# Peptides against a protein of PDB entry 2MBZ, part 122

Target 1, 143 residues: chain A of PDB entry 2MBZ
Amino acid sequence: GINLTPEEKFEVFGDFDPDQYEEEVRERWGNTDAYRQSKEKTASYTKEDWQRIQDEADELTRRFVALMDAGEPADSEGAMDAAEDHRQGIARNHYDCGYEMHTCLGEMYVSDERFTRNIDAAKPGLAAYMRDAILANAVRHTP

## One batch from the design tools (peptide; made by RFdiffusion4, then SolubleMPNN)

Design b2_p30_5_s1 (from b2_p30_5, 16 letters changed)
Fold by OpenDDE base, seed 2:
Structure b2_p30_5_s1 (fold): chain B 143 residues (1-143), chain A 30 residues (1-30)
Amino acid sequence: as target 1 above (143 residues)
Amino acid sequence: LKQQALFEEAFRLAVEGRREEALEVYRKAL
């Protein structure tokens, strides 16, 4: 699981412990590449690493919001670059995230209300904007 | 990929402090 003390877990994840469902997740998805990669990468992460990941996510959110506020289309170079940075961030920190997987994540952002509600808390329509940017970025990188 | 994405993204949500949504996804996905 996550290599943090109980106190560190509380500080980073609050009232949610990702290891609570470790057995069930392992039984269901433990044989996938994404799970293996994520487990291997995160095993060496310090509290500071997890905080960095949070900060990167916050910065990316602000970047997308700024693009929307500026009226930049989701298929603009700026929006697609933000989507690419999002994909690369996932790949660097968690698991290999190809354009197909990234597109799948984008679709989930708009099709699963739990994700939509959370993302749109920063700005209404942000989930749809991200999905569109993710798709546009995937298309331009897969001619 | 869809179900796999749910688990992986829920984990990311937890890391990013979006804990309630992450927990809900995990509980329903399992």
Scores: peptide ipSAE 0.307, ipTM 0.831, DockQ to the pose 0.051; fails the geometry check
Fold by OpenDDE base, seed 5:
Structure b2_p30_5_s1 (fold): chain B 143 residues (1-143), chain A 30 residues (1-30)
Amino acid sequence: as target 1 above (143 residues)
Amino acid sequence: LKQQALFEEAFRLAVEGRREEALEVYRKAL
């Protein structure tokens, strides 16, 4: 469960309360390393911590959009650095995220229509651009 | 791996204020 007061939960998640799915999540996801690490990390999170995570995500989105608008290739140093920051952000805030895991996430962004639709709300093609940048970043770190 | 990612991304979406989207992803992941 999220260690926030009901008021804080509303401020952060609004009508979405992940704790309402706690039993189902534990049943289906509870045996994964990601789940355990995420629960351990987020157990100490304050409202301000969650706000920080939001700000980091927003900034990253803006960076990728700016790179696309500038015509920078997804395998440019700028795009790969943004992908690396994305990977490190996941690792810092949630769970260990190696390059293999990161490439899997990137592939999901383009293969799962739910993510594609949500990500591309910021800019059409953003999910594909992120996937390509994630892959390029992984390649340069695993020669 | 995708299931794990779906749950985590639902959390991210919620934090970002995209709550309806988060719920949609979360429900479909279960």
Scores: peptide ipSAE 0.275, ipTM 0.808, DockQ to the pose 0.046
Fold by OpenDDE base, seed 4:
Structure b2_p30_5_s1 (fold): chain B 143 residues (1-143), chain A 30 residues (1-30)
Amino acid sequence: as target 1 above (143 residues)
Amino acid sequence: LKQQALFEEAFRLAVEGRREEALEVYRKAL
Protein backbone atom coordinates (compact mmCIF):
# COMPACT_ATOMS: atom_id res chain seq x y z
CA GLY B 1 0.00 0.00 0.00
CA ILE B 2 0.84 3.68 -0.06
CA ASN B 3 3.13 4.52 2.83
CA LEU B 4 1.32 7.64 4.02
CA THR B 5 -0.65 8.54 7.12
CA PRO B 6 -4.39 9.02 6.72
CA GLU B 7 -3.83 12.77 6.88
CA GLU B 8 -1.15 12.68 4.20
CA LYS B 9 -3.30 10.48 1.99
CA PHE B 10 -6.14 12.95 2.25
CA GLU B 11 -3.86 15.84 1.36
CA VAL B 12 -2.55 14.05 -1.73
CA PHE B 13 -5.51 12.00 -2.93
CA GLY B 14 -8.53 13.51 -1.23
CA ASP B 15 -11.47 11.15 -1.48
CA PHE B 16 -9.53 8.72 -3.63
CA ASP B 17 -7.62 5.98 -1.85
CA PRO B 18 -5.96 3.45 -4.15
CA ASP B 19 -5.41 1.11 -1.22
CA GLN B 20 -9.13 0.51 -0.83
CA TYR B 21 -9.04 -1.35 -4.14
CA GLU B 22 -5.75 -3.16 -3.56
CA GLU B 23 -7.25 -6.64 -3.36
CA GLU B 24 -9.38 -6.24 -6.48
CA VAL B 25 -6.49 -4.63 -8.35
CA ARG B 26 -4.15 -7.43 -7.38
CA GLU B 27 -6.68 -10.00 -8.49
CA ARG B 28 -7.02 -8.41 -11.92
CA TRP B 29 -3.60 -6.93 -12.64
CA GLY B 30 -1.31 -8.46 -10.04
CA ASN B 31 0.54 -10.55 -12.59
CA THR B 32 1.45 -7.61 -14.83
CA ASP B 33 4.89 -6.02 -14.83
CA ALA B 34 3.42 -2.54 -14.56
CA TYR B 35 1.54 -3.38 -11.38
CA ARG B 36 4.56 -4.97 -9.73
CA GLN B 37 6.85 -2.11 -10.68
CA SER B 38 4.41 0.56 -9.59
CA LYS B 39 3.78 -1.14 -6.27
CA GLU B 40 7.47 -1.55 -5.54
CA LYS B 41 8.42 1.98 -6.56
CA THR B 42 5.62 3.78 -4.78
CA ALA B 43 5.95 1.76 -1.58
CA SER B 44 8.90 3.91 -0.53
CA TYR B 45 7.43 7.25 -1.55
CA THR B 46 7.05 9.96 1.04
CA LYS B 47 4.50 12.74 0.96
CA GLU B 48 7.18 14.92 -0.57
CA ASP B 49 7.74 12.35 -3.31
CA TRP B 50 4.06 12.31 -4.18
CA GLN B 51 3.99 16.09 -4.22
CA ARG B 52 7.02 16.17 -6.51
CA ILE B 53 5.35 13.76 -8.91
CA GLN B 54 2.25 15.91 -8.91
CA ASP B 55 4.26 19.06 -9.57
CA GLU B 56 6.11 17.41 -12.45
CA ALA B 57 2.84 16.34 -14.02
CA ASP B 58 1.37 19.81 -13.65
CA GLU B 59 4.42 21.38 -15.24
CA LEU B 60 4.23 19.01 -18.18
CA THR B 61 0.58 19.88 -18.69
CA ARG B 62 1.44 23.57 -18.72
CA ARG B 63 4.22 22.86 -21.20
CA PHE B 64 1.84 21.19 -23.63
CA VAL B 65 -0.66 24.01 -23.24
CA ALA B 66 2.07 26.55 -23.94
CA LEU B 67 3.04 24.68 -27.10
CA MET B 68 -0.56 24.71 -28.29
CA ASP B 69 -0.90 28.41 -27.49
CA ALA B 70 2.26 29.10 -29.47
CA GLY B 71 0.82 27.25 -32.45
CA GLU B 72 3.46 24.53 -32.45
CA PRO B 73 2.34 21.42 -34.33
CA ALA B 74 1.91 18.26 -32.29
CA ASP B 75 4.64 16.67 -34.38
CA SER B 76 7.05 19.54 -33.78
CA GLU B 77 10.32 18.89 -32.01
CA GLY B 78 9.04 20.77 -28.98
CA ALA B 79 5.86 18.74 -28.72
CA MET B 80 7.65 15.44 -29.30
CA ASP B 81 10.20 16.34 -26.63
CA ALA B 82 7.39 17.05 -24.20
CA ALA B 83 5.88 13.67 -25.06
CA GLU B 84 9.24 12.00 -24.46
CA ASP B 85 9.51 13.67 -21.06
CA HIS B 86 6.01 12.45 -20.30
CA ARG B 87 7.01 8.88 -21.16
CA GLN B 88 10.20 9.11 -19.12
CA GLY B 89 8.33 10.57 -16.17
CA ILE B 90 5.96 7.62 -16.12
CA ALA B 91 8.90 5.24 -16.38
CA ARG B 92 10.81 6.93 -13.57
CA ASN B 93 7.94 7.26 -11.12
CA HIS B 94 5.63 4.33 -11.85
CA TYR B 95 6.39 1.62 -14.38
CA ASP B 96 8.48 0.91 -17.45
CA CYS B 97 6.74 2.75 -20.24
CA GLY B 98 7.85 1.78 -23.72
CA TYR B 99 6.72 3.54 -26.84
CA GLU B 100 4.01 0.98 -27.52
CA MET B 101 2.55 1.46 -24.06
CA HIS B 102 2.85 5.21 -24.42
CA THR B 103 0.95 5.26 -27.71
CA CYS B 104 -1.67 3.06 -26.06
CA LEU B 105 -2.05 5.65 -23.32
CA GLY B 106 -2.30 8.40 -25.91
CA GLU B 107 -5.09 6.61 -27.74
CA MET B 108 -6.89 6.13 -24.45
CA TYR B 109 -6.77 9.89 -23.85
CA VAL B 110 -8.97 10.47 -26.89
CA SER B 111 -11.06 7.28 -26.90
CA ASP B 112 -12.08 7.24 -23.23
CA GLU B 113 -14.35 10.17 -22.44
CA ARG B 114 -13.26 10.14 -18.80
CA PHE B 115 -9.70 10.97 -19.75
CA THR B 116 -10.64 13.36 -22.54
CA ARG B 117 -12.90 15.36 -20.24
CA ASN B 118 -10.28 15.48 -17.53
CA ILE B 119 -7.36 16.42 -19.75
CA ASP B 120 -9.27 18.99 -21.79
CA ALA B 121 -10.17 20.79 -18.59
CA ALA B 122 -6.75 22.40 -18.90
CA LYS B 123 -7.32 23.32 -22.55
CA PRO B 124 -9.82 22.14 -25.16
CA GLY B 125 -8.16 19.74 -27.55
CA LEU B 126 -5.24 19.01 -25.24
CA ALA B 127 -5.93 15.27 -25.16
CA ALA B 128 -5.84 15.06 -28.94
CA TYR B 129 -2.71 17.20 -29.05
CA MET B 130 -0.98 14.96 -26.52
CA ARG B 131 -2.03 11.83 -28.41
CA ASP B 132 -0.59 13.20 -31.63
CA ALA B 133 2.63 14.28 -29.94
CA ILE B 134 2.99 10.90 -28.23
CA LEU B 135 2.49 9.10 -31.52
CA ALA B 136 4.94 11.35 -33.36
CA ASN B 137 7.54 10.87 -30.64
CA ALA B 138 7.10 7.10 -30.75
CA VAL B 139 7.52 7.08 -34.52
CA ARG B 140 10.75 9.05 -34.46
CA HIS B 141 12.20 6.76 -31.78
CA THR B 142 11.11 3.47 -33.35
CA PRO B 143 12.19 3.47 -37.01
CA LEU A 1 -2.47 -3.78 -22.63
CA LYS A 2 -5.21 -1.17 -22.56
CA GLN A 3 -6.77 -2.53 -19.39
CA GLN A 4 -3.40 -2.53 -17.69
CA ALA A 5 -2.75 0.99 -18.94
CA LEU A 6 -6.13 2.14 -17.71
CA PHE A 7 -5.43 0.97 -14.18
CA GLU A 8 -1.96 2.49 -14.06
CA GLU A 9 -3.08 5.76 -15.59
CA ALA A 10 -5.95 6.07 -13.13
CA PHE A 11 -3.49 5.69 -10.28
CA ARG A 12 -1.19 8.26 -11.82
CA LEU A 13 -4.07 10.70 -12.19
CA ALA A 14 -4.79 10.37 -8.49
CA VAL A 15 -1.19 11.26 -7.70
CA GLU A 16 -1.49 14.31 -9.95
CA GLY A 17 -4.44 15.57 -7.90
CA ARG A 18 -7.14 14.68 -10.41
CA ARG A 19 -8.64 12.34 -7.86
CA GLU A 20 -12.32 12.57 -8.78
CA GLU A 21 -11.71 11.52 -12.35
CA ALA A 22 -9.16 8.94 -11.26
CA LEU A 23 -11.68 7.39 -8.89
CA GLU A 24 -14.26 7.09 -11.63
CA VAL A 25 -11.79 5.44 -13.99
CA TYR A 26 -10.46 3.19 -11.25
CA ARG A 27 -13.87 1.91 -10.23
CA LYS A 28 -15.01 1.25 -13.76
CA ALA A 29 -11.76 -0.49 -14.64
CA LEU A 30 -12.19 -3.05 -11.83
Scores: peptide ipSAE 0.192, ipTM 0.761, DockQ to the pose 0.066
Fold by OpenDDE base, seed 3:
Structure b2_p30_5_s1 (fold): chain B 143 residues (1-143), chain A 30 residues (1-30)
Amino acid sequence: as target 1 above (143 residues)
Amino acid sequence: LKQQALFEEAFRLAVEGRREEALEVYRKAL
């Protein structure tokens, strides 16, 4: 789990409680060695680490919104660069994310209403814009 | 993009039967 006090969790995540997922994770993988190792690893994450992850996500959101407001196409260099930074951020902070995986995530952003609603809270159509930018970035890196 | 979305991505992988991939996401995110 996330080794933060309730106050620290609120400061970083606001109304979102990441620990709500821990019960289901435990039910599925709690008896595995991998789960035990993961629990030990994440225990070393500091408040500053989690805050950085949230700040990076917010910055990338603002960057995509700015691109849309400027009228930059989703297949522009600016949009594709933002998509690449998104991919690299996932790989750095969470899990290995190749271009095939990234395109799958992009498709999920527009096909799963939970993700669409979450992403479009920043700007209507952002999920679709991100999907298109992700796809364009994948294409230019895998010709 | 946000932390919640990443957790849901892991759950989506698990629902699809990609257990090993889901486990890897949880190993690094939770």
Scores: peptide ipSAE 0.156, ipTM 0.736, DockQ to the pose 0.062; fails the geometry check

Design b2_p30_5_s3 (from b2_p30_5, 17 letters changed)
Fold by OpenDDE base, seed 5:
Structure b2_p30_5_s3 (fold): chain B 143 residues (1-143), chain A 30 residues (1-30)
Amino acid sequence: as target 1 above (143 residues)
Amino acid sequence: LAQQPLLRRAFALAVEGRREEALRLYREAL
């Protein structure tokens, strides 16, 4: 699991308890390369590392919300750039994330109600917007 | 907000369960 004390976990994640998903993650992902890479990479993460990851995720959320509020389509340059930054953030912090994997993640955001609910807490339709931006970004980077 | 790596890890296999659908959509978009 996450190598933090209960107090540190609360400071970083607040009401969100990542450990509640550990069993499901292990059951579903335990034999994947992504799972192994993420476990290996995050095993040494400090509270400061996890906080940085949360801050990056929050900033990305704000960028997407701002794009939606401005009426920018999901296939705009701004939205696709935000999607690219999202992909690179996953690759840097967790596991190798190519465009195919990223597209799969985007589809999960709209097909799993738990993800949809959590993402759309910031703005209704955000999960779908992110999925569409992820797909558009993948397309523009595929020859 | 809740773009937690553990959620994504848990869901990555869920994604693998939906991988063919995701890949289909990807290919159709190309």
Scores: peptide ipSAE 0.049, ipTM 0.684, DockQ to the pose 0.069; fails the geometry check
Fold by OpenDDE base, seed 4:
Structure b2_p30_5_s3 (fold): chain B 143 residues (1-143), chain A 30 residues (1-30)
Amino acid sequence: as target 1 above (143 residues)
Amino acid sequence: LAQQPLLRRAFALAVEGRREEALRLYREAL
């Protein structure tokens, strides 16, 4: 799991415990390239690395919320650019994330109630907005 | 986003049935 002390985990993740999902993640993804890449990449992550990743995720969340508050459609250039940055962030921090993979993740955000509830805690409908932006971004980048 | 990308991918694989749906949506959008 995450190579942090309980105190460090609390400082970075608060009430969210990523290790509680380790078994499910391993069971579902354990034989995938994405899982292997993520495990290898994150094995060396420090507390500061994890904090950076969380900060980047929070910043992106705020960006999407701001777009929604401004009334920008999910297929606007602003929303699609935010989706692209989201995709690139996943690729940088965890595993290769092509547009097909990204669209699958977006669909999961609205199909898995656990993800939906977690994401929509920032703003109701955010998961759906992100899914739509992710799909639009994938379409514009796919020849 | 409170859930880390690894969790996101784990859940994506956990919903493999939904992955096919997502792939279908992707293909239809092309």
Scores: peptide ipSAE 0.034, ipTM 0.620, DockQ to the pose 0.073; fails the geometry check
Fold by OpenDDE base, seed 2:
Structure b2_p30_5_s3 (fold): chain B 143 residues (1-143), chain A 30 residues (1-30)
Amino acid sequence: as target 1 above (143 residues)
Amino acid sequence: LAQQPLLRRAFALAVEGRREEALRLYREAL
């Protein structure tokens, strides 16, 4: 879990309760490499680390929304670059995230209603746009 | 509202169970 006080958690995550999914995640994925890597890496994260991660996520959201508003295709260089930054951010902060893993995550964003609602809170259709950009980015990096 | 890292991680791990589906989508895009 996140090693923050309840007050710190509220300051960083606001109304979102990061612990609400912990049991489900552990039960379903607790034996995966990604889970182990994430738990090991994030165990030492401070409030500042989590805030940085949230800020990065916010920035990425703004980038994708701006691309959508500008009418840029999800397979545009701008959208694919944003997807690449998203992938690298996951790899840096949580667990190894190759293009296949990233593609799987993108699909989850549109197939799991909980993710879709969470993401589309910023803009309707954002989850689908991200999924498409993630896939396009993966394709362009496949030899 | 940006997506929460823990939410992404929780479901990212869940997506490993749908790796074949992701691969299918990937192949279709190629």
Scores: peptide ipSAE 0.058, ipTM 0.692, DockQ to the pose 0.063; fails the geometry check
Fold by OpenDDE base, seed 3:
Structure b2_p30_5_s3 (fold): chain B 143 residues (1-143), chain A 30 residues (1-30)
Amino acid sequence: as target 1 above (143 residues)
Amino acid sequence: LAQQPLLRRAFALAVEGRREEALRLYREAL
């Protein structure tokens, strides 16, 4: 799990409690390579590491919102580059994330209402926009 | 914002439960 004090967790995540999902994550993912990789990788994370991860997620959210506000298509170079950075961020911070896995995650963003509601809090339709950008980025990187 | 580590892990398995379908959709999109 996240090895932070209650005070540190509040400073990094605010009112969001990541531990409330730990049981569901273990139940659904506990026997996967992705779960094992993420557990091993994040076991050594400091408060500063978690803060960096949150900052990266917030920055990427702002970047996608700006693209939508500018009217850039989800299959534009800008949107696909943002999707690629998203994929690389997952790979760096959590678990191996190839284009197939990334496409699966994008589909989850629009098919699981909890993800959709969380993502669209920044801007309505953001989850669908991200899914489309993720798919476009996967296609352009497939020979 | 959906990128909270535990949410990502929890939902990655929601995806794993449908991994075969997701992989099928991926291959069809290519």
Scores: peptide ipSAE 0.035, ipTM 0.660, DockQ to the pose 0.069; fails the geometry check

Design b2_p30_5_s4 (from b2_p30_5, 13 letters changed)
Fold by OpenDDE base, seed 3:
Structure b2_p30_5_s4 (fold): chain B 143 residues (1-143), chain A 30 residues (1-30)
Amino acid sequence: as target 1 above (143 residues)
Amino acid sequence: LSQQPLLREGLRLAVAGRREEALEVYRRAL
């Protein structure tokens, strides 16, 4: 779990409570290397670490929204670069994230309605746009 | 972390536009 007080959790995550999904995450992903890596890595995270992660996620969200507003295709250099930064952010903060894993996550964003609803809160269609950018980025990096 | 063979298969299916099949492969891998 996240080693923060209830007050710290509210300051960082607001109304979103990641712990409400802990059991489901464990049931679905508990036997994966990604889960083990994430659990080990995040065990030492401070409030400042979690805040940084949230700030990075917010910045990436704004970046994708700006690309959509500008009419940039999901397979544009800008969108694919944003997807690459997303992949690298996951690698730094959570677990090793290759292009195959990233593509899997992108598909989850549009197949799990809870993810879709959460992501699209910033802009309708954002989850689909991210999925498409993630896939395009994976393709350009696949020989 | 080595890339799991099922993840690679899922990517191939996704690139080919076979989304539902890709998801099935991913569910087995994760």
Scores: peptide ipSAE 0.056, ipTM 0.661, DockQ to the pose 0.598
Fold by OpenDDE base, seed 2:
Structure b2_p30_5_s4 (fold): chain B 143 residues (1-143), chain A 30 residues (1-30)
Amino acid sequence: as target 1 above (143 residues)
Amino acid sequence: LSQQPLLREGLRLAVAGRREEALEVYRRAL
């Protein structure tokens, strides 16, 4: 699992324990390249690394929310840039994340109403906005 | 937002009872 002490895990992730579902994740996705890359890359992560990743995610959430509040379309330069930063963050921290993978993740955000509700806890409609921005960003980078 | 997309986002779908759909998303992308 995540190579942190129980205290460090609590400090970084709070109530969420990423290791709680480790066996199920391994069982379902353990044979994927993304899983292998993520496990190899994150095996050496320190508390500071995980905290940075958490901070980056929080910042991107705030950024998307701000764009929505400002009425910026999901295919605006600002929204597409935020989506690109999201994609690059995944690639840097977890696994290779091309535009196809990214668009699939976006679709995943809106595929289940209960899952959508989890994302929309930050702001109603966030999942759909992110999906649309991710798709727009992928399109503009497709020759 | 999605930090740890495989471990967190996929798990969100699994917890929501959409485990197969989560798996299919990754299969299509990989």
Scores: peptide ipSAE 0.032, ipTM 0.639, DockQ to the pose 0.068
Fold by OpenDDE base, seed 1:
Structure b2_p30_5_s4 (fold): chain B 143 residues (1-143), chain A 30 residues (1-30)
Amino acid sequence: as target 1 above (143 residues)
Amino acid sequence: LSQQPLLREGLRLAVAGRREEALEVYRRAL
């Protein structure tokens, strides 16, 4: 799992402890390439690495919300660039994430009602906006 | 969207009870 002390985990994640769900994640996803790659990459992560990942994710969420508030279409350059950064962040930090994988993740965000609710906690409609931006970004990068 | 995508996705799917559906998404994507 995450090789941080309890104090370090609290400093980075606050009240949320990802390790509380490690067994559930392993049971459900343990046989996937994504899981294997993620375990290999994150095994060497320091506290600073995890903090960076959290900061990047939070910033991206704020960026999408700002785009929505500004009325930017999900297929705008701004929204597609945010989707690309999301894809690249996953690829860099966790597992290979091509455009097809990314679009599948986007579809998952809107097809699972409880998943959707969790994402939309930041802003109603965020999951759908992200899905649409992810799809648009994938299309513009498809030859 | 914060925290590890795989862990967060796993958590959200666990809460939703959509294990098989999620596995299909990953299998299709990979």
Scores: peptide ipSAE 0.030, ipTM 0.636, DockQ to the pose 0.065
Fold by OpenDDE base, seed 5:
Structure b2_p30_5_s4 (fold): chain B 143 residues (1-143), chain A 30 residues (1-30)
Amino acid sequence: as target 1 above (143 residues)
Amino acid sequence: LSQQPLLREGLRLAVAGRREEALEVYRRAL
């Protein structure tokens, strides 16, 4: 799992323990390439590594919210660039994330009410905006 | 946004009882 002490986990993730449901996740997705890649990449992560990952996620959330507040369309260059950075962040930190995978994740954000509610905690409609930006970014990078 | 895409997404879907949907997303993408 995540090689952090309980104290370090609390400092980085707060009340959420990412290892809490590791067994169930492993039972369901343990044979996927994404799972294996994630385990390999994160096995050596330090507290500082996990903190950087959290900071990157927070920054992207702020960027999307700012774009929405500015009235920028989800298919604007700014929104698509934010989506691209999101995709690249996943690929860098966790597992291979091509445009197809990214599109699937975006669709999940709006089709699963639990995801939608969690994401929209930052701003109502954020999940849908992200999905649309992800789709637009995928389209512009597909011949 | 989730800082743990794989684990967090699996966790959220599992808790929500959306196992088959989670598997379908990964099957389509992988």
Scores: peptide ipSAE 0.034, ipTM 0.630, DockQ to the pose 0.064

Design b2_p30_6_s1 (from b2_p30_6, 19 letters changed)
Fold by OpenDDE base, seed 1:
Order: sequence, then structure tokens, then C-alpha cells
Structure b2_p30_6_s1 (fold): chain B 143 residues (1-143), chain A 30 residues (1-30)
Amino acid sequence: as target 1 above (143 residues)
Amino acid sequence: ALSAEERAALARKKAELEARVREKIAELLA
């Protein structure tokens, strides 16, 4: 789990308990390289590290929302660049994330209602927009 | 709409699920 005190977790995540999905994640993905990498990498994360990760995620969300509001298509350079930054953020903070993996994550965002609901809280249709941008970015990098 | 807590929980779940999905997707796409 996250190596923070209950107080620190509250400061970073509020009333959200990030460990509530630990069992499901372990059951479904506990034997994967991604899971092991994530556990090893995040084991040393401080409160400041987690806060930084949250801030980066929030910034990316704002970028995607701004692109949608501006009418930029999901396969625009701006949207694909945001998707690339999303991929790189996962790679830096959690586990190796290639374009194929990223595409799979994008599909999960629209197929798992829990992800869809969380993402679309910022803007309806954001999950689908992100999925499309992720796919477009993957395509342009895998000719 | 999800609360801030729910969103934070999902963010953690997302990271964990992303790791799992990567492996699962790799298996499915192989």
C-alpha cells in the first residue's frame, strides 16, 4: 500500500482511501511485472511524492478538458501530446508503459464504469476523449 | 458525481489497475 500515515493520506487524497482497491489489484495483477515495479517504486514515496503525482494528474486533466472545450479533435497534435505526457507520467511514477499498454489502459477507462465515472467527473466524455487521444498517440508512434 | 475521496481512491485504483491491465493486455494481445 501507500507508505503514508492516515493523516498524510487524508492530506493528499482527502476522504478517498487509495488502498480500497489493493485486494482487487493484487488478485488481478499481482503476478505482473507492472505490479511488481509499481510496488517497488512507490514503496519509498513520501507524502510530497504522492502530492506531486496528484498535482501532475490534475494538470493533465485540465489540459484535456481545455482541448475538448477548444474543440480540438482527439487526434490533434495537442491531444496526442497530452496523451504522451500521460504515458510518460505513468512510466516515471509507476511502471514501464509502452504504447500497447497505454492503449489497453485507455480502453479500461471507457469499459470500467469506476474509471469512467472518476474521469468524467471533470467533464462528461473526458474518458472517451482520453482513450481516443491515447490511441492516436500510439498510432503515430508505431507506424 | 464522485467525492474528492472517491476520486482519490479511484486514482490509486487506477494506478494499480493500470499495472494489472498492462499485464492483462499484454497477455491478450500476444
Scores: peptide ipSAE 0.034, ipTM 0.621, DockQ to the pose 0.059; fails the geometry check
Fold by OpenDDE base, seed 4:
Structure b2_p30_6_s1 (fold): chain B 143 residues (1-143), chain A 30 residues (1-30)
Amino acid sequence: as target 1 above (143 residues)
Amino acid sequence: ALSAEERAALARKKAELEARVREKIAELLA
């Protein structure tokens, strides 16, 4: 779990408690390498670390929204760069995330309604846009 | 906009799903 006090959790995550999904995540992904890596990596995270992660996520969201608002296609350089930063962020903060893994995550964003709903809260269609950008970024990095 | 909490929850779910996806990928590639 997240090693934060209730107050710290509130400060970082607000009313959303990520620990409420710990059991589900464990049940669904507990036997994966990604899960083990994430648990090991995040075990030492401080409040500041989690806050940084949230800030990075917020910034990336704003970046994608701005691209969409500007009418930039998901396979534009800007969108693909944002997708690359997204991939690298996952790799730094959670688990190894290659392009194949990233494309799978992108697909999950549009196939799992819970993800879609949460992502599209920022802007309708954002999940699909991200998926497309992630795929495009993966393609351009595939020999 | 997504709240920090929602993002954290999403991040955890994402990490979990990503881990699961990785596992599935590993299984498919094995």
Scores: peptide ipSAE 0.035, ipTM 0.628, DockQ to the pose 0.039; fails the geometry check
Fold by OpenDDE base, seed 3:
Order: sequence, then structure tokens, then C-alpha cells
Structure b2_p30_6_s1 (fold): chain B 143 residues (1-143), chain A 30 residues (1-30)
Amino acid sequence: as target 1 above (143 residues)
Amino acid sequence: ALSAEERAALARKKAELEARVREKIAELLA
């Protein structure tokens, strides 16, 4: 699991119990490569690693917001490139993320209100913009 | 082999965990 002391886990997650969450995921999908990869990678993460991941996510958010502010379509080269970087970031930090999985994530961003609210905190409509960019990027890479 | 539905469910849970962890890590580092 997450390499934190019990006290740190409480500080980090508060009322959220990552162990219970991870247990549920393991029970349902523990035999998948994605789960194994994620657990293996995150087990070695330091606080600095997590900060880096957050910084990368923030930078990507700023890129998408800038594209929206500039009026660039979600299927523009710039937006699709940002989506590709997003996909690669997931692959680097968590588990192999193919285009199918990426499109599933994009759809989740707009179908799960919790994600939509979190993402759109940066800019209204950002979740939908990201979903569209993710889909466009997947399409251009699909034979 | 995972169905599309199962893959989406897994992705959702992983993303939720990631988001929660990131927010709390930021608090710890502040």
C-alpha cells in the first residue's frame, strides 16, 4: 500500500481510509495487470514523488485552461497533444494506459459528478473539454 | 480479461484514490 506511517495516513487521508479503499479494489480487480502495476509503483513513492505528480497534474490543467481561453477546439493539435501527455502521465505514474482506458477515464470525468466538480473548479467545462480532447487523441491514434 | 465496464470501474476507483491522496499530500507539505 501507500508507504506512510499510521499517523501520516491519518494526516493524509483523514476520514478516508485508503486501506479499505485499496482492499475493495484488490478484491474486485486484484488479479489485473493495472492493479499490480499501480501497487508496485506507488509503494515506493515518497512525499516528493506525490508532489511531483501533483505538479504535473496542475501544469496539465493550466495547459487545457489556456487552450480553452484561446478558443482552441478540443480536437486541435494542441488539445490532443495535451491529452496525449495526460495519457502518458498516467502510464508513467500508475499503470499502462492505452487509448481505450484513457477514453474511459475521459468519460468518467463527465459522468461522475464528483470528478466533474473537482475538475471544473479550475474552469467550468474543463472536464468536458478534456473528455473531448482525450477522445480526439484516441481517434487520431486508432488505425 | 476485463470488460469495458470493469475497466472503467477500476479507473474510477484509482482516480478517486489519486485525487484524495494528492490533496492530502499538498496539505502535509504546506
Scores: peptide ipSAE 0.031, ipTM 0.604, DockQ to the pose 0.026; fails the geometry check
Fold by OpenDDE base, seed 2:
Structure b2_p30_6_s1 (fold): chain B 143 residues (1-143), chain A 30 residues (1-30)
Amino acid sequence: as target 1 above (143 residues)
Amino acid sequence: ALSAEERAALARKKAELEARVREKIAELLA
């Protein structure tokens, strides 16, 4: 799990407790390479690391929201670039994330209500927008 | 290329992981 004190967890994640999903994640994905990679990488993460990850996620969220507010299509260069940065962030912080994996994650964002609710907290429809941008980005990188 | 089922499974796994991470991060930041 996350090597943070309860206080540190609160400071970084606030009301979101990632540990509440630990059992489910282990049960569903515990035998995958992604899970193992994530466990290995995050085992050494400090509070500052987790805070950085959260800050990056927040920034990306704001970026997507801004694109939506501006009426930019999900397959616009701006939206696809944001999706690419999202993919790279996952790859850097958690596990290898190719375009196919990223596309699958995008689908999960709209198919799992827990993800949808979490993402759309920033803006209704954000999960769907991200999914579409992720798909578009994958397509442009797969000739 | 992954099958539709494989893709869906990976998507669910990744989404769950990301959701958990986001929730955890959100919880820590709150």
Scores: peptide ipSAE 0.039, ipTM 0.630, DockQ to the pose 0.036; fails the geometry check

